# Ledger of designs, part 40: peptides against a protein of PDB entry 5A53

Target 1, 230 residues: chain A of PDB entry 5A53
Amino acid sequence: LVENVKQALFIPGQSCNKNLHDIMVDLSALKKPDMKRFNRKNDIHPFEDMSPLEFFSEKNDCSLMVLMTSSKKRKNNMTFIRTFGYKIYDMIELMVADNFKLLSDFKKLTFTVGLKPMFTFQGAAFDTHPVYKQIKSLFLDFFRGESTDLQDVAGLQHVISMTIQGDFQDGEPLPNVLFRVYKLKSYKSDQGGKRLPRIELVEIGPRLDFKIGRIHTPSPDMVTEAHKKP

## One batch from the design tools (peptide; aimed at target 1 L150 V153)

Design b2_p17_5 (made by RFdiffusion4)
Pose (drawn by RFdiffusion4):
Structure b2_p17_5 (pose): chain A 225 residues (1-189, 195-230), chain P 17 residues (1-17)
Amino acid sequence: LVENVKQALFIPGQSCNKNLHDIMVDLSALKKPDMKRFNRKNDIHPFEDMSPLEFFSEKNDCSLMVLMTSSKKRKNNMTFIRTFGYKIYDMIELMVADNFKLLSDFKKLTFTVGLKPMFTFQGAAFDTHPVYKQIKSLFLDFFRGESTDLQDVAGLQHVISMTIQGDFQDGEPLPNVLFRVYKLKSYKSRLPRIELVEIGPRLDFKIGRIHTPSPDMVTEAHKKP
Amino acid sequence: SVGNAEEILTEYEKLLE
């Protein structure tokens, strides 16, 4: 009954550069094998015209899309896009801060591609705040991959950690979201003692513009059998 | 060991706390 794994399409925008491309490559690796990359630049402006994104979603059968864009106003801009029936469901701009680390900045460890990641979300706003609820929903939907009734404990390899940069009060600017990836190590104490090793990429997301779905589309996308 | 996914994942997620 459940759908196939959602496919991701990474799209370099007209203003995409090498540094932003490196961020795309390393992040796209976490999506393997359910991922496609475009090589050329495309003149796409999602908050001016959504038509091209819907076109690419249909012709490539990708319900998850990431546009790469950079200007001084919005530097290292990663626009995460989800579609339903090849129409836009929601969009959010996540801009990467300059303190980012790539896979090259971390010791390369053995890594089995295609395993179900674990998730930890740190921050009460992930459950109550509309903006952060969308981000939690986005990254769960984006990286979870295969849904299954069976889990091999040996397959529990890495965790995707997302932390809000401190608590905040209403009216203040929205804190960044800290994207971290760790590999698990377990030791004997039955329950194991867990330690973590960072493998990257390390990304601090600055929150930009947001598009939300209409109530009608939410009804269809979240319809229960 | 292979087993029920929900149970295993919940158990191991708590260990990360």

Design b2_p17_5_s1 (made by RFdiffusion4, then SolubleMPNN; from b2_p17_5, 9 letters changed)
Fold by OpenDDE base, seed 5:
Formats: structure tokens, C-alpha cells, sequence
Structure b2_p17_5_s1 (fold): chain B 230 residues (1-230), chain A 17 residues (1-17)
């Protein structure tokens, strides 16, 4: 079963500021061509009423949504939403720390739009802790791109790295997730007459440190339906 | 379908081999 590429809708909330707009533009650039952006601010409070998001999911045929809001309590908040059958499946608030870097802060490198990124996850909690498992699932789903049979390693241009910032124990605040984007550069190193392929990772941005906020998890029934292979 | 993280990772590792 070849599933269609999931489309993402970026929604500026009423409290969307310039920084969030810039972050939205840069992050959404990584999702091109499978991305839509609203130009108008929308007054959406997903943890109070999810119905507007379900409406937008259906009307725009987008199973991925990102709501951009900012408040004193939740500064630079990116609410990532997934839908299944245009119903809310899960939501997570990821607040961008003030130390963020935009694409303009890095050396501009040409890249092909629409290439599937490689993911790397650093931290055991991505496989064991329910919140980090959700984050892992979300980002893999968000940036999966087209399933091409010819995913030749030669087509790999980008690596998205997600790192849990430090160790934590049960009951402690969840560490931030460090989001980094790299371009793979292949160099022919001529070391001693043997051309060894050298691969270097060059950070291209954006650089985002995500503080974890509120979470909505799907019902067990929705989990079962969403994981069914047709 | 909601993507299975394990399936995506496996596919990726298989591309690196």
C-alpha cells in the first residue's frame, strides 16, 4: 500500500508573532511541497475546542497541522496535531526556546526540495517513554515524505537529529528535545592514494530546542483504527 | 495511517547497509 504523502497545514494563531512566523516559514520549508500555510491569524485553542482543527483538516485535506501561538506561559509554542479520518488523533505542544536559529543564520546551501530526510534519535527515552515515543512518531510521520522504491543512499541529502537534552528520572521535568537539521556533504578525500568517501554533516537550520508542553493522546480505539493496514 | 516509527527506522537502516 502506497500511502499518499501527508500534507501539513501551518496555522498562525491569534498570538502568532514575528519570531514564530519566521520559525514557521523555515520549518515549513522542510515540508515543501507537501505544505500549506494560512496567511491569516486564526483564534484557535486546541486544548479547549478541537473542532476548528478538525474542520481545517477536512477542508484542506491535511492530516498534519501546526498551530503557532505565543503567550507568557507558552512562548513560541508550536502545537503539532495529527488527524486520522479528519478527527484529532494526537496533539503536543513544543515550545521553541529563545536560542533558536533560522535558516538565514546558516550558510545557504542548495538542496533539492522533496527529498526524504534521515532521522537520528539520541536518547533511550525515545523508545521507552510515552511522551518521547509520541514525539519520535510525530516527527517521523511529519517528514517521512514520499515512499520512493528507489531510496538510493545517493538521494539522502538531509539528516534531522533529535536529541533529548540530558538524563532525567521519573517525576522530573521532561528535558528539551534538540532539533537539528544537517546536510550531508560527500567529499572525495585523497588520503595516500586511496579515495575514501568522506561524509560531513553541515548544519543548515533551523535550530530549535523544544520544551514539551501539553499533550493529547488518542483513545485506544483510535490507536487501533489508525494502525490498521487497509 | 499513523506511521510506525519502528518500520520507518528499519527501512532507513536498510538503506544505509
Amino acid sequence: as target 1 above (230 residues)
Amino acid sequence: RIGNAEEVEKTFLELLE
Scores: peptide ipSAE 0.111, ipTM 0.703, DockQ to the pose 0.087
OpenDDE base, seeds 1, 2, 3, 4: peptide ipSAE 0.090, 0.064, 0.009, 0.074; ipTM 0.706, 0.673, 0.479, 0.693

Design b2_p17_5_s2 (made by RFdiffusion4, then SolubleMPNN; from b2_p17_5, 10 letters changed)
Fold by OpenDDE base, seed 1:
Structure b2_p17_5_s2 (fold): chain B 230 residues (1-230), chain A 17 residues (1-17)
Amino acid sequence: as target 1 above (230 residues)
Amino acid sequence: RIGDAEAIEKTFLSLLE
């Protein structure tokens, strides 16, 4: 069974500002065509009441949601939500640091919409620490696209890089996750009569440093149900 | 379905092999 591509819904919260709107537009462009955006602000507080998000998940047939909010405590906050059977599976707050760069801050490169990215993860904690494991799972699930059996390497256009910013010990604040997007550029290098394909990575944006906020984790039973093969 | 992160990651890597 080829699972349908997961659809993402981007929701501006009541406190959504221009910067968050711009970030939303740029990040959601990477999820096209499998993305919807609300044009109206919605007063949603997912850690107080999850019911509105479950309603939106079902109504829009979106198993991925991103809520855009900003406050003094949680500036430029992107709450990433996943649902299973239109029920909340997990949530994580990722606050964008002020040093963000938009697509407009980079050289405009034409790219084909809907191509599956590659992922690179830098930091051992992505495989060992529960929070970073959730982040890894989330972003892989968010951008996995179509399960094409076709190894069409020719369809590889983008690399998403996620890096844990530095080392940390138990009990220390969790380091930020550095989100970077690159385009693969193939150059035909004429070195010495053998055209070796030279691949270069060019940053295309957006550039986001994520500070980790609040987390909701699924129950063990929900994990079991969500991972069942049909 | 929420896929296994490892299985999904392998799908990304298999596109490179």
Scores: peptide ipSAE 0.225, ipTM 0.802, DockQ to the pose 0.099
OpenDDE base, seeds 2, 3, 4, 5: peptide ipSAE 0.203, 0.068, 0.034, 0.222; ipTM 0.793, 0.732, 0.681, 0.834

Design b2_p17_5_s3 (made by RFdiffusion4, then SolubleMPNN; from b2_p17_5, 11 letters changed)
Fold by OpenDDE base, seed 4:
Structure b2_p17_5_s3 (fold): chain B 230 residues (1-230), chain A 17 residues (1-17)
Amino acid sequence: as target 1 above (230 residues)
Amino acid sequence: RIGPAAEIESLFLSLLS
């Protein structure tokens, strides 16, 4: 089954600042060419009223949206939204920590636009904890691009790494998720006359540490409908 | 501050060997 690539819409909220704008530009670059960005700020509060997002989803034919807002309580907040049939499926707030790095902070490397990244997830909770399972699902859905049955390793250019920052117990605040992007460099090393394949990962940015905020989860019925194979 | 680059590299090396 070839699934169509999901389109993403990046929306500056009314409280969007320069830092969030820069983060938006850099993160959305990874979603090219399947990305749209609004240039104007929109006064949207998704946890109070979701209807404007559903409208934008339908109007722009985007099943993925990211709302950029910032306040004292929720600084550098990226609200990730998924829709199904242009209705809200799920939402999650991911606040970018102050230690973020932009693409300009790394060595400029050329890359091919539109290549499918490989993902790595570090932390058992990505497979067991509901919130981290949602995050894993979201980012796979967001950046994975076209699902092909055959993975061509030869075409691999980017690796997106997501790491849960530390261990936690039930009832404790959820650790941040460390978002890292690497370019894969493959070369042959000459060691003692033997050519050995060597792989090097070069961080290319952006570097984002996500603090988890509010979450909206879908109804069981919506989950069933969204997972139905056509 | 760098993510688990070493672990990822090891994984890829194992896939390419």
Scores: peptide ipSAE 0.024, ipTM 0.595, DockQ to the pose 0.064
OpenDDE base, seeds 1, 2, 3, 5: peptide ipSAE 0.016, 0.015, 0.019, 0.024; ipTM 0.600, 0.548, 0.559, 0.556

Design b2_p17_5_s4 (made by RFdiffusion4, then SolubleMPNN; from b2_p17_5, 9 letters changed)
Fold by OpenDDE base, seed 5:
Structure b2_p17_5_s4 (fold): chain B 230 residues (1-230), chain A 17 residues (1-17)
Amino acid sequence: as target 1 above (230 residues)
Amino acid sequence: RIGDAEEIEKLFLSLLE
């Protein structure tokens, strides 16, 4: 089954600034070739009216969207949207902290476009807490798709690491999610006749710390329909 | 700290064993 790779649409909002533009360019580079970007700013407020996003989803045949907005209250805000049947499935605001690093801040390494990353999730809450479950699901869906193919580690080019920043209790503010991208170098070292696997990880960027904002969760009916295997 | 390259390297090495 050729899994239809989900296409992503990056949308600059009216308040999109240079930093968000640069972040958009760098993050979208990881989604190539399955990515579109708008060059024009669009006045979209998804938590007030979702209809423009549904229209863009259908018109561009993109089931993934990222809206880039920035305000005093929600600085460097990336709203990640998923659609099902061109209707809003879920949304989450992820605000990029000021300590971000762009691809230009790292050693330029060549990579093959279109290789699926391996994901690592650090923090038990990714499997237990509904918000972090949504984040995990979103990023897997965004960069890897539905493919359950066990990629042999030897064929892995890069790793996306997502870490919950610290422990938290119920009722406490949700810790940031640390987004890191590494190039994986695997080699077998022959030490004394024993082939030991060696792995080197080189951070390639972007480096993003995500503060969690507003969330829209899917209706139970949409969850049921979205999980139906065709 | 969880998310450092060294910790991830250790994790991957443990998955390859």
Scores: peptide ipSAE 0.022, ipTM 0.561, DockQ to the pose 0.062
OpenDDE base, seeds 1, 2, 3, 4: peptide ipSAE 0.020, 0.015, 0.019, 0.021; ipTM 0.559, 0.531, 0.560, 0.561

Design b2_p17_6 (made by RFdiffusion4)
Pose (drawn by RFdiffusion4):
Structure b2_p17_6 (pose): chain A 225 residues (1-189, 195-230), chain P 17 residues (1-17)
Amino acid sequence: LVENVKQALFIPGQSCNKNLHDIMVDLSALKKPDMKRFNRKNDIHPFEDMSPLEFFSEKNDCSLMVLMTSSKKRKNNMTFIRTFGYKIYDMIELMVADNFKLLSDFKKLTFTVGLKPMFTFQGAAFDTHPVYKQIKSLFLDFFRGESTDLQDVAGLQHVISMTIQGDFQDGEPLPNVLFRVYKLKSYKSRLPRIELVEIGPRLDFKIGRIHTPSPDMVTEAHKKP
Amino acid sequence: EILNKDEAEEYIEELLS
């Protein structure tokens, strides 16, 4: 009954550069094998015209899309896009801070591609705040991959950690979201003692513009059997 | 060790705690 794994399409925008491309490559690796990359630049402006994104979603059968854009106003801009029936469901701009680390900045460890990641979300706002609820929903939907009734404990390899940069009060600017990836190590103490090793990429997301779905589309996208 | 869904969820919670 459940759908196939959502496919991701990574799209360099007109203003995409090498540094932003490196971020795309390393982050796209976490999506393997359910991922496609475009090589050329495309003149796409999602908050002016959504038509091209809907077109690419249909022709490439990708319900998840990431547009790469950079200007001084919005540097290292990653616009995460989800579609339903090849129409836009929601969008959010996540801009990467300059303190980012790539896979090259971390010791390369053995890594089995295609395993179900574990998730940890740190921050009460992930459950109550509309903006951060969307982000939690986005990154769960984006990277969870295959849904299954069976889990091999040996397959529990890595965790995707997302942390809000401190608590905050209403009216203040929205804190960044800290994206971290760790590999698990376990030792004997039955329950194992767990330690973590960072493998990257390390990304601090600055929150930009947001598009939310209409109530009608939410009804269809979240319809229960 | 292969776990079912409920078992895996409980075990993952314990690992992450």

Design b2_p17_6_s1 (made by RFdiffusion4, then SolubleMPNN; from b2_p17_6, 7 letters changed)
Fold by OpenDDE base, seed 4:
Structure b2_p17_6_s1 (fold): chain B 230 residues (1-230), chain A 17 residues (1-17)
Amino acid sequence: as target 1 above (230 residues)
Amino acid sequence: KILNKKEFEEFVAKLLS
């Protein structure tokens, strides 16, 4: 079964700075080899005009895009875009908090490029709240893609953890999403004849706390088309 | 609740068991 792995395009916006560039490099490393990066800045404002992104999606055959911008109002902003049929499906702004850590801040560990990560989501809202459901869907789509086969646990090297930072009530600001990446170390523990795998996690980075910004939701028609099984 | 490293490891271990 040929896995339809979605390709990602990382786009520096006109206001992209060094920090965002470094974050882009580190985050995109997790998407290798299914990733492209633009080297030049592009003046794109996705919530004003989406047409340039649709053009890039089609031209580069990428259904995933990340636009890197920064302003006083939206510092270290990563706009995640998904397309369907090269038309905008959804968008979400995720602003990286200043406490971010790059891969260089962690012990360098060897990893195999192209292995699909395991995901863990902490927070009930990932299954119930529309915004967090979109975030969950986005990151699953971004890093895992469509998996038809059960991933062999033996081949699992990385875990992406996403945690909602605290509880919230209706009408309150949405808590940040904590993005963490771990390398999984599995040890065979022989306890009582049951091979219970002992798992150790080593954080490998990047470490990103995402503040949620603006959101574009798909039209009902696009939702229907995107969920049509061929 | 934000899981610390140990809690997360335990959680992952349960998922993989």
Scores: peptide ipSAE 0.043, ipTM 0.667, DockQ to the pose 0.056
OpenDDE base, seeds 1, 2, 3, 5: peptide ipSAE 0.032, 0.036, 0.027, 0.025; ipTM 0.649, 0.665, 0.639, 0.631; seeds 1, 3 fail the geometry check

Design b2_p17_6_s2 (made by RFdiffusion4, then SolubleMPNN; from b2_p17_6, 6 letters changed)
Fold by OpenDDE base, seed 4:
Structure b2_p17_6_s2 (fold): chain B 230 residues (1-230), chain A 17 residues (1-17)
Amino acid sequence: as target 1 above (230 residues)
Amino acid sequence: RILNKEEAERFIKQLLS
């Protein structure tokens, strides 16, 4: 089953600043060629009115959207939105901490556009906690690209790593999610006649620490429909 | 703990193994 690659739309909000713009550019580069960016700011408040996002989803044929906004309460806020049938499925606010690094902060490495990244998730909560399960599902959906049955290891160039920053108990604030991107470098090792490829990871950016904000969860009916295999 | 480069490498090696 070749799953269709989901298209992403990046939307600058009215409060989008230079830092958010730079983050948007760098993060969206990982989604090329299946990405669109708006050049104009749009006054959208998704937790007040979702209708404009549904309109954009349908008009641009994008099932993934990212809204870039910033305020004192929600600084460097990336609202990730998924649609199903051009209706809002779920939303989550992920605020980028000030310690972010852009692609320009790392050694410029050439990467092939459109390669499917590998994923690593660190933290048991990614499999058990509803919020982190949503985050895991979202990022897999966002960046996994074309699902082919044949994972040619030779085509694996990028690793996206997501880590929950520390342990937490019920009632405590949810720890940040650490987003890291690595390039796989394969070296021919001549050790002992068996050419075992030595694989090294090189961080390529961007580096983002996400603080979790507001969440919209899908209705039970939408969950059922979204899981229906065609 | 944030998986450092070495930990990530070990993990990927295990996945590719």
Scores: peptide ipSAE 0.042, ipTM 0.697, DockQ to the pose 0.058
OpenDDE base, seeds 1, 2, 3, 5: peptide ipSAE 0.033, 0.077, 0.030, 0.028; ipTM 0.689, 0.728, 0.648, 0.644; seeds 2, 3 fail the geometry check

Design b2_p17_6_s3 (made by RFdiffusion4, then SolubleMPNN; from b2_p17_6, 6 letters changed)
Fold by OpenDDE base, seed 5:
Structure b2_p17_6_s3 (fold): chain B 230 residues (1-230), chain A 17 residues (1-17)
Amino acid sequence: as target 1 above (230 residues)
Amino acid sequence: EILDKEEAEAFIAKLLS
């Protein structure tokens, strides 16, 4: 089965700044080679008019898009968009907190381009809460592509960890999602004749704390169509 | 393969806990 890897398009909005640009570069590097970036700023307001995004989706054959914008109300805002049939499926605003770290802030490690990361999700809400379910689904789609049952563990290089920051009750503000990227280092430890593989995780970046913003959920009809495997 | 996917995920989860 040739995995139909979803292509991502990164779009600088009109209010894209240097920090967002750097974040865009670093995050998109994890999506290589299945990534495109616009070099020019585009005045797009997806929650007001989605038509430009649908146009870009079709024109660039990208079912994943990330719009980079920043305002006083929505600082360092990454709007993640998914399309189905080049129509908007869902959208979510994830605002990067100021404590972010770039790849340059970590030890430079060699990596193989195109290897699929393993995901870990920490927090029960990823399985029960609709917003966190969407986030989980989004990031799985974004970086893994189509979930194949056969993940080559031998090819495991990166781990993406997503953690809900703390507990929350109904009606409370949704906690941030902590996005962390690790490289797996395997050591052959000869302890007592049993080669116990020692695995270490080394953070490689970027480090992003996502504050959840506005959400667009798909229509029931689109959900049904999107789950119809051709 | 040193660890299967489930074992690896469990191990990683423990490391991140």
Scores: peptide ipSAE 0.048, ipTM 0.670, DockQ to the pose 0.194
OpenDDE base, seeds 1, 2, 3, 4: peptide ipSAE 0.025, 0.032, 0.026, 0.037; ipTM 0.599, 0.636, 0.669, 0.650; seed 3 fails the geometry check

Design b2_p17_6_s4 (made by RFdiffusion4, then SolubleMPNN; from b2_p17_6, 6 letters changed)
Fold by OpenDDE base, seed 1:
Structure b2_p17_6_s4 (fold): chain B 230 residues (1-230), chain A 17 residues (1-17)
Amino acid sequence: as target 1 above (230 residues)
Amino acid sequence: KILNKEEFEEYVQQLLS
């Protein structure tokens, strides 16, 4: 099965500012080479009218889209959109907190473009809560593509860590998701015959704390169609 | 011993904890 890597389209909205642009550039760099960016702002309001996004999905052959908008109510908002058959599958607003760090804030490390990251998810809700399940699914889909088990661990350079910031109960506001990116450094440990590779993690950025906003969930019919293995 | 994918993921998770 040829791993059909999903292509991502990053779209600056009309309210996209410099900070969001920088975040967009840095996050999209992790998706290279399977990423496109619009250079012009587009006035898109996905929760009001999804048709422009479906058009862009089809025109650019991208099943992943990220819309960058900012308002007083939804500051530094990254709307993540997935399409199936160029129709909207799901959407989620993830607002970047002001404490974000860009790639320039970290030590510049060379990495090979196109290597698939390993994901780690911290928080039981990623497996049980519908919103966090969607986030988990989204980010796995965004960066890993379809699961071929044959990822040689030797080819892993990056770890993306997603952590739910604290515990919560039903009816409480959903905690932020802490997005962190690390580079794996393998050291040949010559210690005592057991060549256990010593692995160190170095944060490379960006560092993003996501506040969860509005969500569009897929219809049951679309879920069924999307899970139909050809 | 080359860690398999699961072992590696567990190891990384431990490093991040």
Scores: peptide ipSAE 0.072, ipTM 0.710, DockQ to the pose 0.204
OpenDDE base, seeds 2, 3, 4, 5: peptide ipSAE 0.029, 0.024, 0.028, 0.038; ipTM 0.655, 0.627, 0.654, 0.663

Design b2_p17_7 (made by RFdiffusion4)
Pose (drawn by RFdiffusion4):
Structure b2_p17_7 (pose): chain A 225 residues (1-189, 195-230), chain P 17 residues (1-17)
Amino acid sequence: LVENVKQALFIPGQSCNKNLHDIMVDLSALKKPDMKRFNRKNDIHPFEDMSPLEFFSEKNDCSLMVLMTSSKKRKNNMTFIRTFGYKIYDMIELMVADNFKLLSDFKKLTFTVGLKPMFTFQGAAFDTHPVYKQIKSLFLDFFRGESTDLQDVAGLQHVISMTIQGDFQDGEPLPNVLFRVYKLKSYKSRLPRIELVEIGPRLDFKIGRIHTPSPDMVTEAHKKP
Amino acid sequence: SKILNKEEAEEYIEEIF
């Protein structure tokens, strides 16, 4: 009954550069094998015209899309896009800070591609705040991959950790979201003692513009059997 | 190999973390 794994399409915008491309490559690796990359630059402005994104979603059968854009106003801009029936469901701009680390900045460890990641979300706002609820929903939907009734404990390899940069009060600017990836190590103490090793990429997301779905589309996208 | 159903896997993850 459940759908196939959602496919991701990574799209370099007109203003995409090499540094932003490196971020795309490393982040796209976490999506393997359910990912495609475009090589050329495309003149796409999602908050001016959504038509091209809907076109690419249909022709490439990708319900998840990431546009790469950079200007001084919005530097290292990653616009995460989800579609329903090849129409736009929601959008959010996540801009990467300059303190980012790539896979090259971390010791390369053995890594089995295509395993179900673990998730940990740190921050009460992930459950109550509309903006951060969307981010939690986005990254769960984006990276969880295959849904299954069976889990091999040996397959529990890595965790995707997302932390809000401190608590905050209403009216203040929205804190960044800290994207971290760790590999698990377990030791005997039955329950194992767990330790973590960072494998990257390390990304601090600055929150930009947001597009939310209409109530009608939410009803259809979230319809229960 | 230790293969778990969904409920067992969730419980195991909550216990170790």

Design b2_p17_7_s1 (made by RFdiffusion4, then SolubleMPNN; from b2_p17_7, 6 letters changed)
Fold by OpenDDE base, seed 2:
Structure b2_p17_7_s1 (fold): chain B 230 residues (1-230), chain A 17 residues (1-17)
Amino acid sequence: as target 1 above (230 residues)
Amino acid sequence: RKILNKEEFEEYLKKVF
């Protein structure tokens, strides 16, 4: 089944600062060409009123949204929103830790825009824990692009790595998610007549450590509708 | 360009990573 590429809308909130703007620019660059950005700040509070986001989803034909806000309680907060039929499906707050790195902090490498990233997930909780399953699903949905049963290995340029920072038990605060982006470098090694491709990973940024905030989960009915194969 | 199915791609990844 080939699914249409989901479009993303990046929205600066009223409290959006320079750091969040720079993070927004760099993260959204990974979603090109399937991305829109607002240049104006919008006063949106998605956990108080979701209706403005549903309006923007419909008006811009975007099923993915990211709201950039910052406060003393929720510093460098990226609220990731998914819609289904222009209605809110799920939301998650991911707060960027102060140790972030921008694309400008890494060696500039040439890359082709619009290539599908590969994903790696480190931590068993990505498959078992509801919140980390939502994060895994969200990032796959956000960056994977068109779902095809076929992967062009020669077109593989980027790897997105997501790691749960440490072990945790029930009732403990959820560990951060470490977001890393790598470029694959393939070297043709002419060693002994067997062309073994040597592959190296080079970090390209951005580097983001996400602290998990508030979540909104879909109703069971919305889950069923969103997973219906056409 | 070699296009791999999902299973072949996962096996390729296990060899690379």
Scores: peptide ipSAE 0.022, ipTM 0.584, DockQ to the pose 0.664
OpenDDE base, seeds 1, 3, 4, 5: peptide ipSAE 0.025, 0.018, 0.019, 0.020; ipTM 0.623, 0.561, 0.602, 0.577; seed 1 fails the geometry check

Design b2_p17_7_s2 (made by RFdiffusion4, then SolubleMPNN; from b2_p17_7, 8 letters changed)
Fold by OpenDDE base, seed 1:
Structure b2_p17_7_s2 (fold): chain B 230 residues (1-230), chain A 17 residues (1-17)
Amino acid sequence: as target 1 above (230 residues)
Amino acid sequence: RIILNKEEFEKFLKEVF
C-alpha cells in the first residue's frame, strides 16, 4: 500500500500578522516534508467564496489547506480546509488563543522530520459530537495520513494531544480544543528482569488553544465519495 | 528498540494524560 500522504498548503491571508506567521511556521514544521507555504498574502474569504481555495488545491496538488487570518471578531484564525477531487470537502475555523507558545518557548529538542505523530484525544465529545468528530478527523488526516495498520512504534517520536477544555451541554458555547505536542523519550529500564521501556513525554510545542469558529460540513454525497476505497 | 503495539501505547498515553 503506497501511503498517499496528504500535502498541506499554508496560506497567509490579507490580515495575516507576525503572530499568525510564527504560528504558521511552527505548526507547518510538524507537517514537513509534506507542506508548502505561500510567502505572499492572499485575499481569500473561504466562507464567502471557496473557488480560490479549490484553485490552489488543484494547482499545488494539496488536499489540505490552512488559511491564516486575523480580525477583531476572529483573532488568530486558522481556517483548516480539506478538499476531495480539488473540491471543498470541509472547513473549520480554529482561532488560536493569546496564551499560545511557540517552539522557541520550549527547550530545543532535535526531532527527525517526517516521523508520523501519534494522537491522543481527551473528551468523549470527540466520538459523539459532530464538530469535535470533524476536528478529530481533520487532525488525524492532517498529520497521520492514511491509516496504516503497521505503526512502527520505533518510529514514534511525537505525540499530539488534543483535549476538550471542560464539559458542555447542548446550546452552550463549544469548549476550546487544547493542542499539545510532546516528544517521546524511551529509556531502557533494566530494573527487575522485565525490560519494560520507560517512556517519558516532553512538551516541545507549539502550544495552541483553539477556539472553534465557523464550520462547513461536507455534503452526504461527498462523504460517500470520499470514503469509497479506490 | 522498544516496540510497543498500538494498544500498549494507547494504554500508556491514558496513564500519562
Scores: peptide ipSAE 0.120, ipTM 0.761, DockQ to the pose 0.266
OpenDDE base, seeds 2, 3, 4, 5: peptide ipSAE 0.080, 0.084, 0.083, 0.078; ipTM 0.727, 0.733, 0.730, 0.734

